# Peptides against a protein of PDB entry 1Y74: the designs that were tried, part 27

Target 1, 57 residues: chain A of PDB entry 1Y74
Amino acid sequence: LGLERDVSRAVELLERLQRSGELPPQKLQALQRVLQSRFCSAIREVYEQLYDTLDIT

## One batch from the design tools (peptide; made by RFdiffusion4, then SolubleMPNN)

Design b2_p17_2_s2 (from b2_p17_2, 8 letters changed)
Fold by OpenDDE base, seed 5:
Formats: structure tokens, C-alpha cells, sequence
Structure b2_p17_2_s2 (fold): chain B 57 residues (1-57), chain A 17 residues (1-17)
């Protein structure tokens, strides 16, 4: 799904930015924790269930 | 390199909101 891809890409970008050392890692790590939270995962699951129900590819 | 990664991150976050 587009949402899954965009969350996964946002997390990958945050991990790359943390590894560069060019930015303070704490805020990037906090945002990564939000995107990987049970709340964001539950929103993603609801979105996936809606797409499956509507047969939207 | 960082600026392009930050820009793509912002674009991804805007697609989620």
C-alpha cells in the first residue's frame, strides 16, 4: 500500500540521517519512534483493512 | 546529501498528513 511504503521510506530516511551524524540524533530518533509506534501501526492496519474491503489495488 | 534526505523526509511526512 502507498501508506506502508511512505512510512517505511520515512523510517529509512530517519535512519540514514541519524547515521550521517550531521544532525542531532535525538529528534530524528523521537520521530522514528512515533512512526514505528503501536498507534501508527494501528492506523496503517485500519487503512490496509479498508483497502482489502474495498478491493482497491 | 543531508538537505536532499531532509527534503524527501518532509515530502514523505506531507504525504502521510
Amino acid sequence: as target 1 above (57 residues)
Amino acid sequence: LEEKLLQELVEKLQQLL
Scores: peptide ipSAE 0.262, ipTM 0.801, DockQ to the pose 0.074
Fold by OpenDDE base, seed 3:
Structure b2_p17_2_s2 (fold): chain B 57 residues (1-57), chain A 17 residues (1-17)
Amino acid sequence: as target 1 above (57 residues)
Amino acid sequence: LEEKLLQELVEKLQQLL
């Protein structure tokens, strides 16, 4: 779904930014941990189920 | 290069919220 792709892309961008060394990695790593958290995944699943139920394209 | 990656990251975060 679009949301899963957007989360995956956001994580990839955070990993690239951490590897560049141009920014303090700690805040980027904290945001990546939030996006990869079980809580964020559960909210994503609920959101995807609601979109499928409401037929919102 | 960083600024473009940060901009795309912010755009992705705005699409999630």
Scores: peptide ipSAE 0.282, ipTM 0.803, DockQ to the pose 0.076
Fold by OpenDDE base, seed 2:
Structure b2_p17_2_s2 (fold): chain B 57 residues (1-57), chain A 17 residues (1-17)
Amino acid sequence: as target 1 above (57 residues)
Amino acid sequence: LEEKLLQELVEKLQQLL
C-alpha cells in the first residue's frame, strides 16, 4: 500500500539523516520513534484493512 | 546531500497527513 511504503521510506530517510551526523539526532530519532510506534502501526493496519475492504485503487 | 534527504522526508510526511 502507499501508506506502508511512505512510512518505510520516511523511516529510512530518518536513519540516513541520523547517520550523516550533520543534524542533531534527537528530533529525528523522536520522529522515527513516532512512525515506528505501536500506535502508528495499528493505524496502518486499520488503513490497510479499510483499503482492502473498500477496494480503493 | 542533507537538504535533498530533508526535502524528501518532508514530502513523505505531507503524503501521510
Scores: peptide ipSAE 0.265, ipTM 0.800, DockQ to the pose 0.073
Fold by OpenDDE base, seed 1:
Order: structure tokens, then sequence, then C-alpha cells
Structure b2_p17_2_s2 (fold): chain B 57 residues (1-57), chain A 17 residues (1-17)
């Protein structure tokens, strides 16, 4: 789904930015933890279920 | 390189909200 792909891409970008060493990693790590949290995953699952129910492409 | 990665990250976060 688009949302799952966009979250996965956002996490990949955060990991690349942390590896560059050009930015303080702590804020990037905090954002990555939020995106990978059970709370964010549960919200994503609700959106995915709504998309499946509403047949939104 | 960083600036383009940050821009794409911001665009992705804006697509989620």
Amino acid sequence: as target 1 above (57 residues)
Amino acid sequence: LEEKLLQELVEKLQQLL
C-alpha cells in the first residue's frame, strides 16, 4: 500500500541520514522510533483497513 | 546529498499527514 511504502521509505531515509554523520543522530533516531512504534503501526493498519473498505486507490 | 535526502524525507512525512 502507498502508506506502508512511504513509511518504509521515510525510515530508510532516516537510516541513510544517520549514517552520513552530517546531522545530529538523536532527533533522526527519535523520529525513526516514532515511525516504527506500535502506535504508528496501529494507525497505519487502520488506514490500510479503511482503504481496503472504501476501495480507494 | 543530505539536503536532497532531507527534502525527500519531508515530502514523505507530508504524504503521511
Scores: peptide ipSAE 0.274, ipTM 0.802, DockQ to the pose 0.076

Design b2_p17_2_s4 (from b2_p17_2, 9 letters changed)
Fold by OpenDDE base, seed 1:
Structure b2_p17_2_s4 (fold): chain B 57 residues (1-57), chain A 17 residues (1-17)
Amino acid sequence: as target 1 above (57 residues)
Amino acid sequence: LEQELLKQLEEVLKKLL
């Protein structure tokens, strides 16, 4: 839950930065694609399972 | 905005690594 929120907030900030035009949009879009990838989702799932198993908040 | 993104990425990375 916490990691999902942090990733979602990072994506929101990337979308805002892409709209501001302060930075080259292609690199921001590439980073957003990584954060929204199946790979990132799979790592998040492992994280959530570990924290659930270890009862870490 | 950029600094806030960096902080959020650092927070994500601290949890994953």
Scores: peptide ipSAE 0.502, ipTM 0.891, DockQ to the pose 0.105
Fold by OpenDDE base, seed 5:
Structure b2_p17_2_s4 (fold): chain B 57 residues (1-57), chain A 17 residues (1-17)
Amino acid sequence: as target 1 above (57 residues)
Amino acid sequence: LEQELLKQLEEVLKKLL
């Protein structure tokens, strides 16, 4: 569903910003770790199940 | 690039919260 793609795109943008050196990489890396965490993945799974069950686009 | 990240995070948060 769209949430997986949105999270993946956010991670891609975080990786690009870390490579640019325009911002301190530590905070960007911490945010990337949150988005790639098991907790974030579990919330995404619940979201996908709810949207599938309720037939929400 | 920063503004695009902020917009993308807003889209993620609108779906999760």
Scores: peptide ipSAE 0.502, ipTM 0.892, DockQ to the pose 0.103
Fold by OpenDDE base, seed 4:
Structure b2_p17_2_s4 (fold): chain B 57 residues (1-57), chain A 17 residues (1-17)
Amino acid sequence: as target 1 above (57 residues)
Amino acid sequence: LEQELLKQLEEVLKKLL
């Protein structure tokens, strides 16, 4: 669904910024860990089920 | 890159909140 794609794109951008060296990597890595956490995945699953059930795009 | 990340995080947050 759109949220999975949006999260994946946010992670890609975080990884690109970590490679650029423009910003201290530790905070970017912490944010990436949050977005890839089991908690974030569980909230995404709830979102996906709600959108599928309610036929929301 | 930073501005694109911020926009993308805003899109994620608009869906979750």
Scores: peptide ipSAE 0.507, ipTM 0.893, DockQ to the pose 0.104
Fold by OpenDDE base, seed 2:
Structure b2_p17_2_s4 (fold): chain B 57 residues (1-57), chain A 17 residues (1-17)
Amino acid sequence: as target 1 above (57 residues)
Amino acid sequence: LEQELLKQLEEVLKKLL
């Protein structure tokens, strides 16, 4: 679904920014940890189930 | 990169909220 792709793209951008060294990595790492957390994955699963059930694009 | 990250986070938030 679109949300999984959007989260994956956000993580990719965070990893690229961490490698560039342009920004302090700690805040970027914290945001990446939130996006890859069990909580975020559970909310994504609920989102996917709702959109599948309601046939929302 | 920073602006692209911000736009991508906005897209994630629009779907979750």
Scores: peptide ipSAE 0.502, ipTM 0.892, DockQ to the pose 0.104

Design b2_p17_3_s1
Fold by OpenDDE base, seed 3:
Structure b2_p17_3_s1 (fold): chain B 57 residues (1-57), chain A 17 residues (1-17)
Amino acid sequence: as target 1 above (57 residues)
Amino acid sequence: DVLALLEEVLRLEEEAE
C-alpha cells in the first residue's frame, strides 16, 4: 500500500509547514505527533492488512 | 508556499487512492 511511506512524507511536509510559520505551528506539531503515534501506527497496520486481504479497490 | 505544500499533500492522497 505504501501508506507507511506516505505517512512519513506527510510528517516531512508538516515539518516544512511548521518552519514556514504561515500556519499555527502548534497545531501542525500536534498533527505530526498524531501521525507518529503508536495508536496511528497500529490503526495503519490494521487497515493495511484489511486492504491486502479484502482487495478493496 | 503553503499552497505548494498543500498541492504535494493532495498528490500523495491521490496516489494513495
Scores: peptide ipSAE 0.022, ipTM 0.486, DockQ to the pose 0.052
Fold by OpenDDE base, seed 2:
Structure b2_p17_3_s1 (fold): chain B 57 residues (1-57), chain A 17 residues (1-17)
Amino acid sequence: as target 1 above (57 residues)
Amino acid sequence: DVLALLEEVLRLEEEAE
């Protein structure tokens, strides 16, 4: 699936963007918090389980 | 730069679809 890896990479990219100071950090930080939230993690886990079970293409 | 990072984010989105 790679979804967990892609989310981890997205968080890393958001951290780099925040540290660059080239963009207002508030929206980037908010998005990072969403991706790291318990809710997002729970939905990801359910999605990955369903994907494996249902063989979604 | 910001553009390179945004392009990487877009690539991740495309890979997830």
Scores: peptide ipSAE 0.023, ipTM 0.488, DockQ to the pose 0.057
Fold by OpenDDE base, seed 1:
Structure b2_p17_3_s1 (fold): chain B 57 residues (1-57), chain A 17 residues (1-17)
Amino acid sequence: as target 1 above (57 residues)
Amino acid sequence: DVLALLEEVLRLEEEAE
């Protein structure tokens, strides 16, 4: 499960998209803030624990 | 409204392709 890495990569891609100016930067920045929030991190950690417990493949 | 934000970002990405 590479969810932490995927979230980090998503944040990096959002930063690139913001710099390109092709998309509205405010919405991209808002999504970036959500992904970096304590709430999102807590949900991710719970999901990872459940994934390990339930042995989802 | 996180879902609405995500849906809007995805829509904008598809429109930019």
Scores: peptide ipSAE 0.023, ipTM 0.490, DockQ to the pose 0.048
Fold by OpenDDE base, seed 4:
Structure b2_p17_3_s1 (fold): chain B 57 residues (1-57), chain A 17 residues (1-17)
Amino acid sequence: as target 1 above (57 residues)
Amino acid sequence: DVLALLEEVLRLEEEAE
C-alpha cells in the first residue's frame, strides 16, 4: 500500500510541471489543491483502512 | 467537478507532448 506516497509524488510532479511553464499553472495548482484537500485525504484514509482490513492484493 | 478537472489536465498533457 503506497497511496499516500503516490499522492505525495503526484503533488511533487504537479509542482514540477507548474515550474516548466508548459501547462497552465492554475489548473495544475487546482488539481494539486484537490489532492491535498482534507476531502481527498479522508477518502484516501478510508480506502487505506479498508485495504488493510480486507488485505486486497 | 474533480473529474472535469482531471480530464482537462490529461487533455493538456496530451497537447503538450
Scores: peptide ipSAE 0.023, ipTM 0.491, DockQ to the pose 0.048

Design b2_p17_3_s4
Fold by OpenDDE base, seed 2:
Structure b2_p17_3_s4 (fold): chain B 57 residues (1-57), chain A 17 residues (1-17)
Amino acid sequence: as target 1 above (57 residues)
Amino acid sequence: DVLALLQQVEELERLAE
């Protein structure tokens, strides 16, 4: 599955992009907060539990 | 589609703030 790992990698990349200053940080920081939110974590957990049962692309 | 789900989560998070 690896969804948790992919989310962690995405957060790492967002942090690097924010530190580089090449892009306006506001949207990057907002996306990072979404990915690290309690709500997103709960949805991810449900998704992972249902992965073998549902046909999700 | 995981990307579609993440986009929906982003929208829901925005509305929940």
Scores: peptide ipSAE 0.026, ipTM 0.499, DockQ to the pose 0.269; fails the geometry check
Fold by OpenDDE base, seed 5:
Structure b2_p17_3_s4 (fold): chain B 57 residues (1-57), chain A 17 residues (1-17)
Amino acid sequence: as target 1 above (57 residues)
Amino acid sequence: DVLALLQQVEELERLAE
């Protein structure tokens, strides 16, 4: 299961994009905040638990 | 809203190495 790793990778990429200055950083920060929110973390945990229990492909 | 944001992140990831 790579969901946690994928989210971490997404955050890493957003941080790189913010540092590059090629894109307005404010919206990128907003996206990062969403990915690191309590809501997304809770959903991730539920998904991972269900994946382990139900053997979701 | 959250789904739209995630879709945007996915697109950005596609463009990045």
Scores: peptide ipSAE 0.023, ipTM 0.534, DockQ to the pose 0.052
Fold by OpenDDE base, seed 4:
Parts: C-alpha cells; structure tokens; sequence
Structure b2_p17_3_s4 (fold): chain B 57 residues (1-57), chain A 17 residues (1-17)
C-alpha cells in the first residue's frame, strides 16, 4: 500500500510542473489543491482502511 | 468531477516522469 506516497509524489510533480512554467500554473495549482484537500485525504484514509482490512489487491 | 481531475493528475504524472 502506497497511496499516500503516490499522492505525495503527484503533488511533488505538480509543483515541479508549476515551476517549469511550461503549463498554466493555475490549473496545476487547482489539481494540487484537490489532492491536498481534506476531502481527498479523507477518501484516501477510508480506502487505506478498507485496503488494510480486506486486503484488496 | 473528482475523477476527471484525478485522471488529469495521472496524465501529468506520466508526462513529468
């Protein structure tokens, strides 16, 4: 299980893309905000709990 | 649409890899 790590990696990549200036930063920032939102973290937590309990592959 | 946003993130991850 590495969902938390994957989300963190996604955020890191979005930040790198924002710094590169190759893409409009506003959209990248919006995606980053979604990934870092309480909603997303709550969903992740639920998923991880279920994954751990049910051993989802 | 959260799913659409996540799909966009996935694509960005692929491009930024």
Amino acid sequence: as target 1 above (57 residues)
Amino acid sequence: DVLALLQQVEELERLAE
Scores: peptide ipSAE 0.023, ipTM 0.544, DockQ to the pose 0.052
Fold by OpenDDE base, seed 3:
Structure b2_p17_3_s4 (fold): chain B 57 residues (1-57), chain A 17 residues (1-17)
Amino acid sequence: as target 1 above (57 residues)
Amino acid sequence: DVLALLQQVEELERLAE
């Protein structure tokens, strides 16, 4: 669940950055959408499966 | 380039910390 947590944290930070107005919100929102995309979710799932299988600490 | 986007997100995370 490490990667899932990291992705969730990244999304949270992007949302905070959007609210701060320090950076262009549209670009931040686009990055957020990428992280929340089905593609990224699928890759994350594969990674986590492999990670568990390889028993890496 | 998804990797480039992820790297940008990582940089933004550093700035947010």
Scores: peptide ipSAE 0.023, ipTM 0.541, DockQ to the pose 0.052

Design b2_p17_4_s1 (from b2_p17_4, 10 letters changed)
Fold by OpenDDE base, seed 1:
Structure b2_p17_4_s1 (fold): chain B 57 residues (1-57), chain A 17 residues (1-17)
Amino acid sequence: as target 1 above (57 residues)
Amino acid sequence: MQELLEEVQQALALIQE
């Protein structure tokens, strides 16, 4: 699963969107904080392990 | 850990407004 890469790319896109000023920066920043949280990282790691174990295609 | 969960919950609430 490329979830780590996809989350990193999502954070980068959120930073670009915040700089464009086209969207409310508070919601984008809140989402960025969630994605960068240790909780989100721990849940991602658990999900990746479960995905590999359950062979979800 | 509890403090981090509260921060994440607050951030999620702000997204849903």
Scores: peptide ipSAE 0.031, ipTM 0.536, DockQ to the pose 0.834; fails the geometry check
Fold by OpenDDE base, seed 3:
Structure b2_p17_4_s1 (fold): chain B 57 residues (1-57), chain A 17 residues (1-17)
Amino acid sequence: as target 1 above (57 residues)
Amino acid sequence: MQELLEEVQQALALIQE
């Protein structure tokens, strides 16, 4: 499952958007904090384990 | 665990403003 890679790519894109100044940086930073949170990582790991086990289409 | 939930809740509140 490429979810870890896709989350890492989303964080990188959010950092670029924050530097461009085109969007309110506070909301982008809040979203980045959610994606990088230990809670979000724990939910991702559970999801990846369940996906690998249950073969959820 | 509770502190992590509070941090995520604060970040989610800022997105919803």
Scores: peptide ipSAE 0.029, ipTM 0.533, DockQ to the pose 0.839
Fold by OpenDDE base, seed 5:
Structure b2_p17_4_s1 (fold): chain B 57 residues (1-57), chain A 17 residues (1-17)
Amino acid sequence: as target 1 above (57 residues)
Amino acid sequence: MQELLEEVQQALALIQE
């Protein structure tokens, strides 16, 4: 599953957008914090385990 | 299945913090 990689890439893109100054940084930073939260990490792990268990092609 | 239950329990614990 690429979900961990995709989340890491999303966080990287949010950091770049914050540094560009083209967008209000506060909402981007809030989204980054959500994606890096222990809750989102745990939900990702549950999803990965479900995917592996159900053998969803 | 057991591992999935443990991950769900961990996620639920984090929501309740």
Scores: peptide ipSAE 0.025, ipTM 0.511, DockQ to the pose 0.057
Fold by OpenDDE base, seed 2:
Structure b2_p17_4_s1 (fold): chain B 57 residues (1-57), chain A 17 residues (1-17)
Amino acid sequence: as target 1 above (57 residues)
Amino acid sequence: MQELLEEVQQALALIQE
């Protein structure tokens, strides 16, 4: 599963977008906080464990 | 229904940390 990597890449892209100043930073920062939240991490870990157990292709 | 509301509130609190 690349989900952890994809989330980390999404956070990096959000940081770049915030620094560009092309978009209002508030919504981007809120989304970054959600992706880095303990809740989002816990759901990701459960999903990854279930995926490995169920052998979902 | 009340239990689900409490679980959602706890999840929202974890997002705000």
Scores: peptide ipSAE 0.025, ipTM 0.494, DockQ to the pose 0.104

Design b2_p17_4_s3 (from b2_p17_4, 8 letters changed)
Fold by OpenDDE base, seed 4:
Structure b2_p17_4_s3 (fold): chain B 57 residues (1-57), chain A 17 residues (1-17)
Amino acid sequence: as target 1 above (57 residues)
Amino acid sequence: MEELLREVQEALELIRE
């Protein structure tokens, strides 16, 4: 499942946007912290396990 | 667990401002 990869890519894109200075860095950092949170990771793992079990492509 | 939920809540509040 690509969700871990997509979250990792979203974090990388947020780090690029922070360095460009085009957007308020605090909002981008807050979103990055949410995506890297243990809560978000735990929900992602449950979601990935359900998808692997249900064979939903 | 409660501290982690607080950090996630604070981060979500900052996104909504």
Scores: peptide ipSAE 0.029, ipTM 0.503, DockQ to the pose 0.786
Fold by OpenDDE base, seed 5:
Structure b2_p17_4_s3 (fold): chain B 57 residues (1-57), chain A 17 residues (1-17)
Amino acid sequence: as target 1 above (57 residues)
Amino acid sequence: MEELLREVQEALELIRE
């Protein structure tokens, strides 16, 4: 599953939006912190392990 | 783990403002 790659890409897009100044940078930074949190990483790891085990096509 | 859940909660509150 490419979830690590998709999360990394989402973080990169949020950093670009923060630099444009079009959106409140604090809200974008808060979302970036959530996506980079150990909680989000742990959920991702559990999801990847379950997907590999349960053969969810 | 509790500190991390607090940090995620604070970050989600900031998104909802």
Scores: peptide ipSAE 0.030, ipTM 0.503, DockQ to the pose 0.853; fails the geometry check
Fold by OpenDDE base, seed 2:
Structure b2_p17_4_s3 (fold): chain B 57 residues (1-57), chain A 17 residues (1-17)
Amino acid sequence: as target 1 above (57 residues)
Amino acid sequence: MEELLREVQEALELIRE
């Protein structure tokens, strides 16, 4: 399943954008914290389990 | 850009409740 990889890539891109200084770092850091939250991880695990069970192509 | 940052902010407010 690609979702863990896509979330990890999104976090990496947000870290790069924070270092560029082009955007308010607080908003990017807030989004990064949400993507790394226990809630987001739990929803990802449920989604991955449902995807494997439902054979969603 | 500003609209996307607004949508992200609204989504963050919903997750922090």
Scores: peptide ipSAE 0.024, ipTM 0.488, DockQ to the pose 0.104
Fold by OpenDDE base, seed 1:
Structure b2_p17_4_s3 (fold): chain B 57 residues (1-57), chain A 17 residues (1-17)
Amino acid sequence: as target 1 above (57 residues)
Amino acid sequence: MEELLREVQEALELIRE
């Protein structure tokens, strides 16, 4: 499922935005921590299981 | 689990400020 790849890409984009200095780095780091959390991973796994079950084309 | 949920809540609050 693409969601793990999309989350990994979102984290990479947040690291780029932190380096640009255009946005408050603390907020970007907080969002990165949320996306890398075990909670976010568990919600992703549940979403992926539901997606496979519900055949959401 | 409760500690991790607290850390995620604190991080979400910080984003919303």
Scores: peptide ipSAE 0.029, ipTM 0.498, DockQ to the pose 0.847; fails the geometry check

Design b2_p17_4_s4 (from b2_p17_4, 9 letters changed)
Fold by OpenDDE base, seed 2:
Parts: sequence; structure tokens; C-alpha cells
Structure b2_p17_4_s4 (fold): chain B 57 residues (1-57), chain A 17 residues (1-17)
Amino acid sequence: as target 1 above (57 residues)
Amino acid sequence: LQEELEAVQQALQLIAE
């Protein structure tokens, strides 16, 4: 599914914003860490497995 | 910053579709 790609793109964009230094980096870094967390990864994997099983499309 | 914010908005739009 595109979900892994979308999360990776979001992390990339947050990294660019962090490097600019124009925004408070702590909240951006916190969001980036949430998106890369084991929790979000586990939920993503469950979602992808359920999507494949249920064929919701 | 403006370009980066626009990129984030575009990414969020793609995810919401």
C-alpha cells in the first residue's frame, strides 16, 4: 500500500522543515519521532494486512 | 519556508484523498 510511502514522504518533509530552522524544531522532531515509532509502524502493518485480507477497494 | 509549507499541504492533500 501507499501508506508506507506516504509516511516516508511526511518524515522527509518534516526533516526539511527542521533543517530550515525557521520553525520550533522540538514539535517537528516530536511528530517525526511519532511517525517513525514502533507503535505507528505496528499499526501500519496491521492496517496493511487487514486491507489485503478484506480487499476493501 | 513558504515552499516547505506548500509541500506539506500538498502531501496532506494526497494522504487525505
Scores: peptide ipSAE 0.020, ipTM 0.493, DockQ to the pose 0.036
Fold by OpenDDE base, seed 4:
Structure b2_p17_4_s4 (fold): chain B 57 residues (1-57), chain A 17 residues (1-17)
Amino acid sequence: as target 1 above (57 residues)
Amino acid sequence: LQEELEAVQQALQLIAE
């Protein structure tokens, strides 16, 4: 599934935005932490299991 | 910043497809 890759890409883009310093880094970092959280990982796993089962194209 | 925002927008578009 592209979801893990998409989340990883989103985190990478947030890191680039943080390094620019033009946006509040704390909010970007908070979002990054949410995306990397055990909660999001658990939801991703459930989603992947359902996606594999239902074959939603 | 603008280039990075455009990259985010492009990534979001790909996810939404």
Scores: peptide ipSAE 0.022, ipTM 0.495, DockQ to the pose 0.035
Fold by OpenDDE base, seed 1:
Structure b2_p17_4_s4 (fold): chain B 57 residues (1-57), chain A 17 residues (1-17)
Amino acid sequence: as target 1 above (57 residues)
Amino acid sequence: LQEELEAVQQALQLIAE
């Protein structure tokens, strides 16, 4: 599924926002770490498995 | 920030298609 790609894109966008300095970089970094966490990866894996199984199209 | 927000918005549109 494109979910891994979408998460990677979200991390990239967060890096850009951090470099701009217009938002609290620590909060953006915390969100980035959550998206790259083993927990998020495990949830993504479950989602991908369910999506593949329940795919109607 | 505006450019980054536009990039986020564009990415979300691609996901919603």
Scores: peptide ipSAE 0.021, ipTM 0.484, DockQ to the pose 0.032
Fold by OpenDDE base, seed 3:
Structure b2_p17_4_s4 (fold): chain B 57 residues (1-57), chain A 17 residues (1-17)
Amino acid sequence: as target 1 above (57 residues)
Amino acid sequence: LQEELEAVQQALQLIAE
């Protein structure tokens, strides 16, 4: 499960969008902060650990 | 903006696989 990698890629893309200034930078930054938050990380870890044992589909 | 949106679309496609 590459969820950590995918989140990291999403953050990278948000950084590019933020630097362009063509979208509301504050909202992009807020989303970036959420993705990098302890809350998001904790949920990700639980998800990754339980992924193979639970039916999430 | 167009280039960045295309990059987002490509990343989302990879995640959805």
Scores: peptide ipSAE 0.021, ipTM 0.492, DockQ to the pose 0.032

Design b2_p17_5_s1 (from b2_p17_5, 9 letters changed)
Fold by OpenDDE base, seed 3:
Order: C-alpha cells, then sequence, then structure tokens
Structure b2_p17_5_s1 (fold): chain B 57 residues (1-57), chain A 17 residues (1-17)
C-alpha cells in the first residue's frame, strides 16, 4: 500500500476525466477537492503514521 | 477511456476496504 501515491494517482485520473469532457466536471472536481482538502491530508497523515510498518507514505 | 479510468480508481479504492 502507498496512500500518498494512490491519492496522487486518483487526483491525476480525476483531472484527466475533467479535461476529456466525457463527463460533467462538477462532481469530479468536488471529489478532487475532497481528496486535496486539509482534512483529507490530516487523515492521511494519521493513517500513514499508524501504518508506518506497511510503508504507505 | 472513461471506463478504464473508473476501473483503475475502483481497484485502488478496493485496496483500502
Amino acid sequence: as target 1 above (57 residues)
Amino acid sequence: TVEEVLEELLRKLEEYL
């Protein structure tokens, strides 16, 4: 597992979907905003600290 | 494609469920 890597990849994929125009961008942008929020970053940090032995940072 | 991107997103999410 690599939570920081997977969040970064999820954001990249959401940005590609938004640029393609194949889907209404509003919900995709909302999900991206959640993933990039300070709250999500704080939760990620706690998760990465608790699961440090799994090298998920 | 949209389908390929959604499949990758779902696969990644499932690793944490």
Scores: peptide ipSAE 0.228, ipTM 0.792, DockQ to the pose 0.042
Fold by OpenDDE base, seed 1:
Order: structure tokens, then C-alpha cells, then sequence
Structure b2_p17_5_s1 (fold): chain B 57 residues (1-57), chain A 17 residues (1-17)
């Protein structure tokens, strides 16, 4: 698992969708804000710690 | 496409659920 990488990729994809104009940007931007929030980063850290402890690949 | 991007996002999310 590369949760930091996958979150970064998700943000990149959301930014591409926002620039395309094919979808209303407000909800995409809101989701991006959630993914970049301190809350999401704290959850990510907990998950990464659990996977490190359990050695889940 | 939008569909391909959404499919990639969903696939990534499914790795953690």
C-alpha cells in the first residue's frame, strides 16, 4: 500500500477533472479539500501504522 | 475520460476497503 501516493494521485485526478469543465467543480474541490485536510492525513497515518504493524502487503 | 478517471479513483479506494 502507498496511501500517501494514492491520495496524491486522487488529488491530481480531481484537479484534472476540475480543469476539464465536464463536471461542476464545487463538489470535486470539496472532495480535494477533504483529502488534503489534517483529518485525512491523521487517518492516513493511523492506517500506515496499522499496516506497518500487521505487515499487510 | 471522466469515466476512466472515476474508475481509477474507485479502484484506488477499493484497495483500502
Amino acid sequence: as target 1 above (57 residues)
Amino acid sequence: TVEEVLEELLRKLEEYL
Scores: peptide ipSAE 0.226, ipTM 0.787, DockQ to the pose 0.043
Fold by OpenDDE base, seed 5:
Structure b2_p17_5_s1 (fold): chain B 57 residues (1-57), chain A 17 residues (1-17)
Amino acid sequence: as target 1 above (57 residues)
Amino acid sequence: TVEEVLEELLRKLEEYL
């Protein structure tokens, strides 16, 4: 698991979709804002800490 | 494609569910 990497990749993919013009950008941008929010970052940090502590495979 | 991007997003999400 690489949650930071996967969030970064998800943001990259959303930015590509926004630039392609194949989809209305507003909802994609809203999802990107959620993924880049302080709330999402805090949840990610807790998840990664628990994952490391519990050695969840 | 849009479909390939959505499939990659879904595969990544499935890793955490």
Scores: peptide ipSAE 0.228, ipTM 0.790, DockQ to the pose 0.041
Fold by OpenDDE base, seed 2:
Structure b2_p17_5_s1 (fold): chain B 57 residues (1-57), chain A 17 residues (1-17)
Amino acid sequence: as target 1 above (57 residues)
Amino acid sequence: TVEEVLEELLRKLEEYL
């Protein structure tokens, strides 16, 4: 599991969806903002530290 | 497609839930 990589991939996919115009962009952009927020980054860091400590595979 | 992208997003999210 690579949470940073998966968040980066999710943002990339959301940006593609926003550019396609096939869906209303507002909710996609809101989700992207959440994923790129300082709060999400802090939660990610805690998650990754716990994951490494607990040796979850 | 939109469906393929949504499926990829859901699959990734399910790994953490």
Scores: peptide ipSAE 0.228, ipTM 0.791, DockQ to the pose 0.041

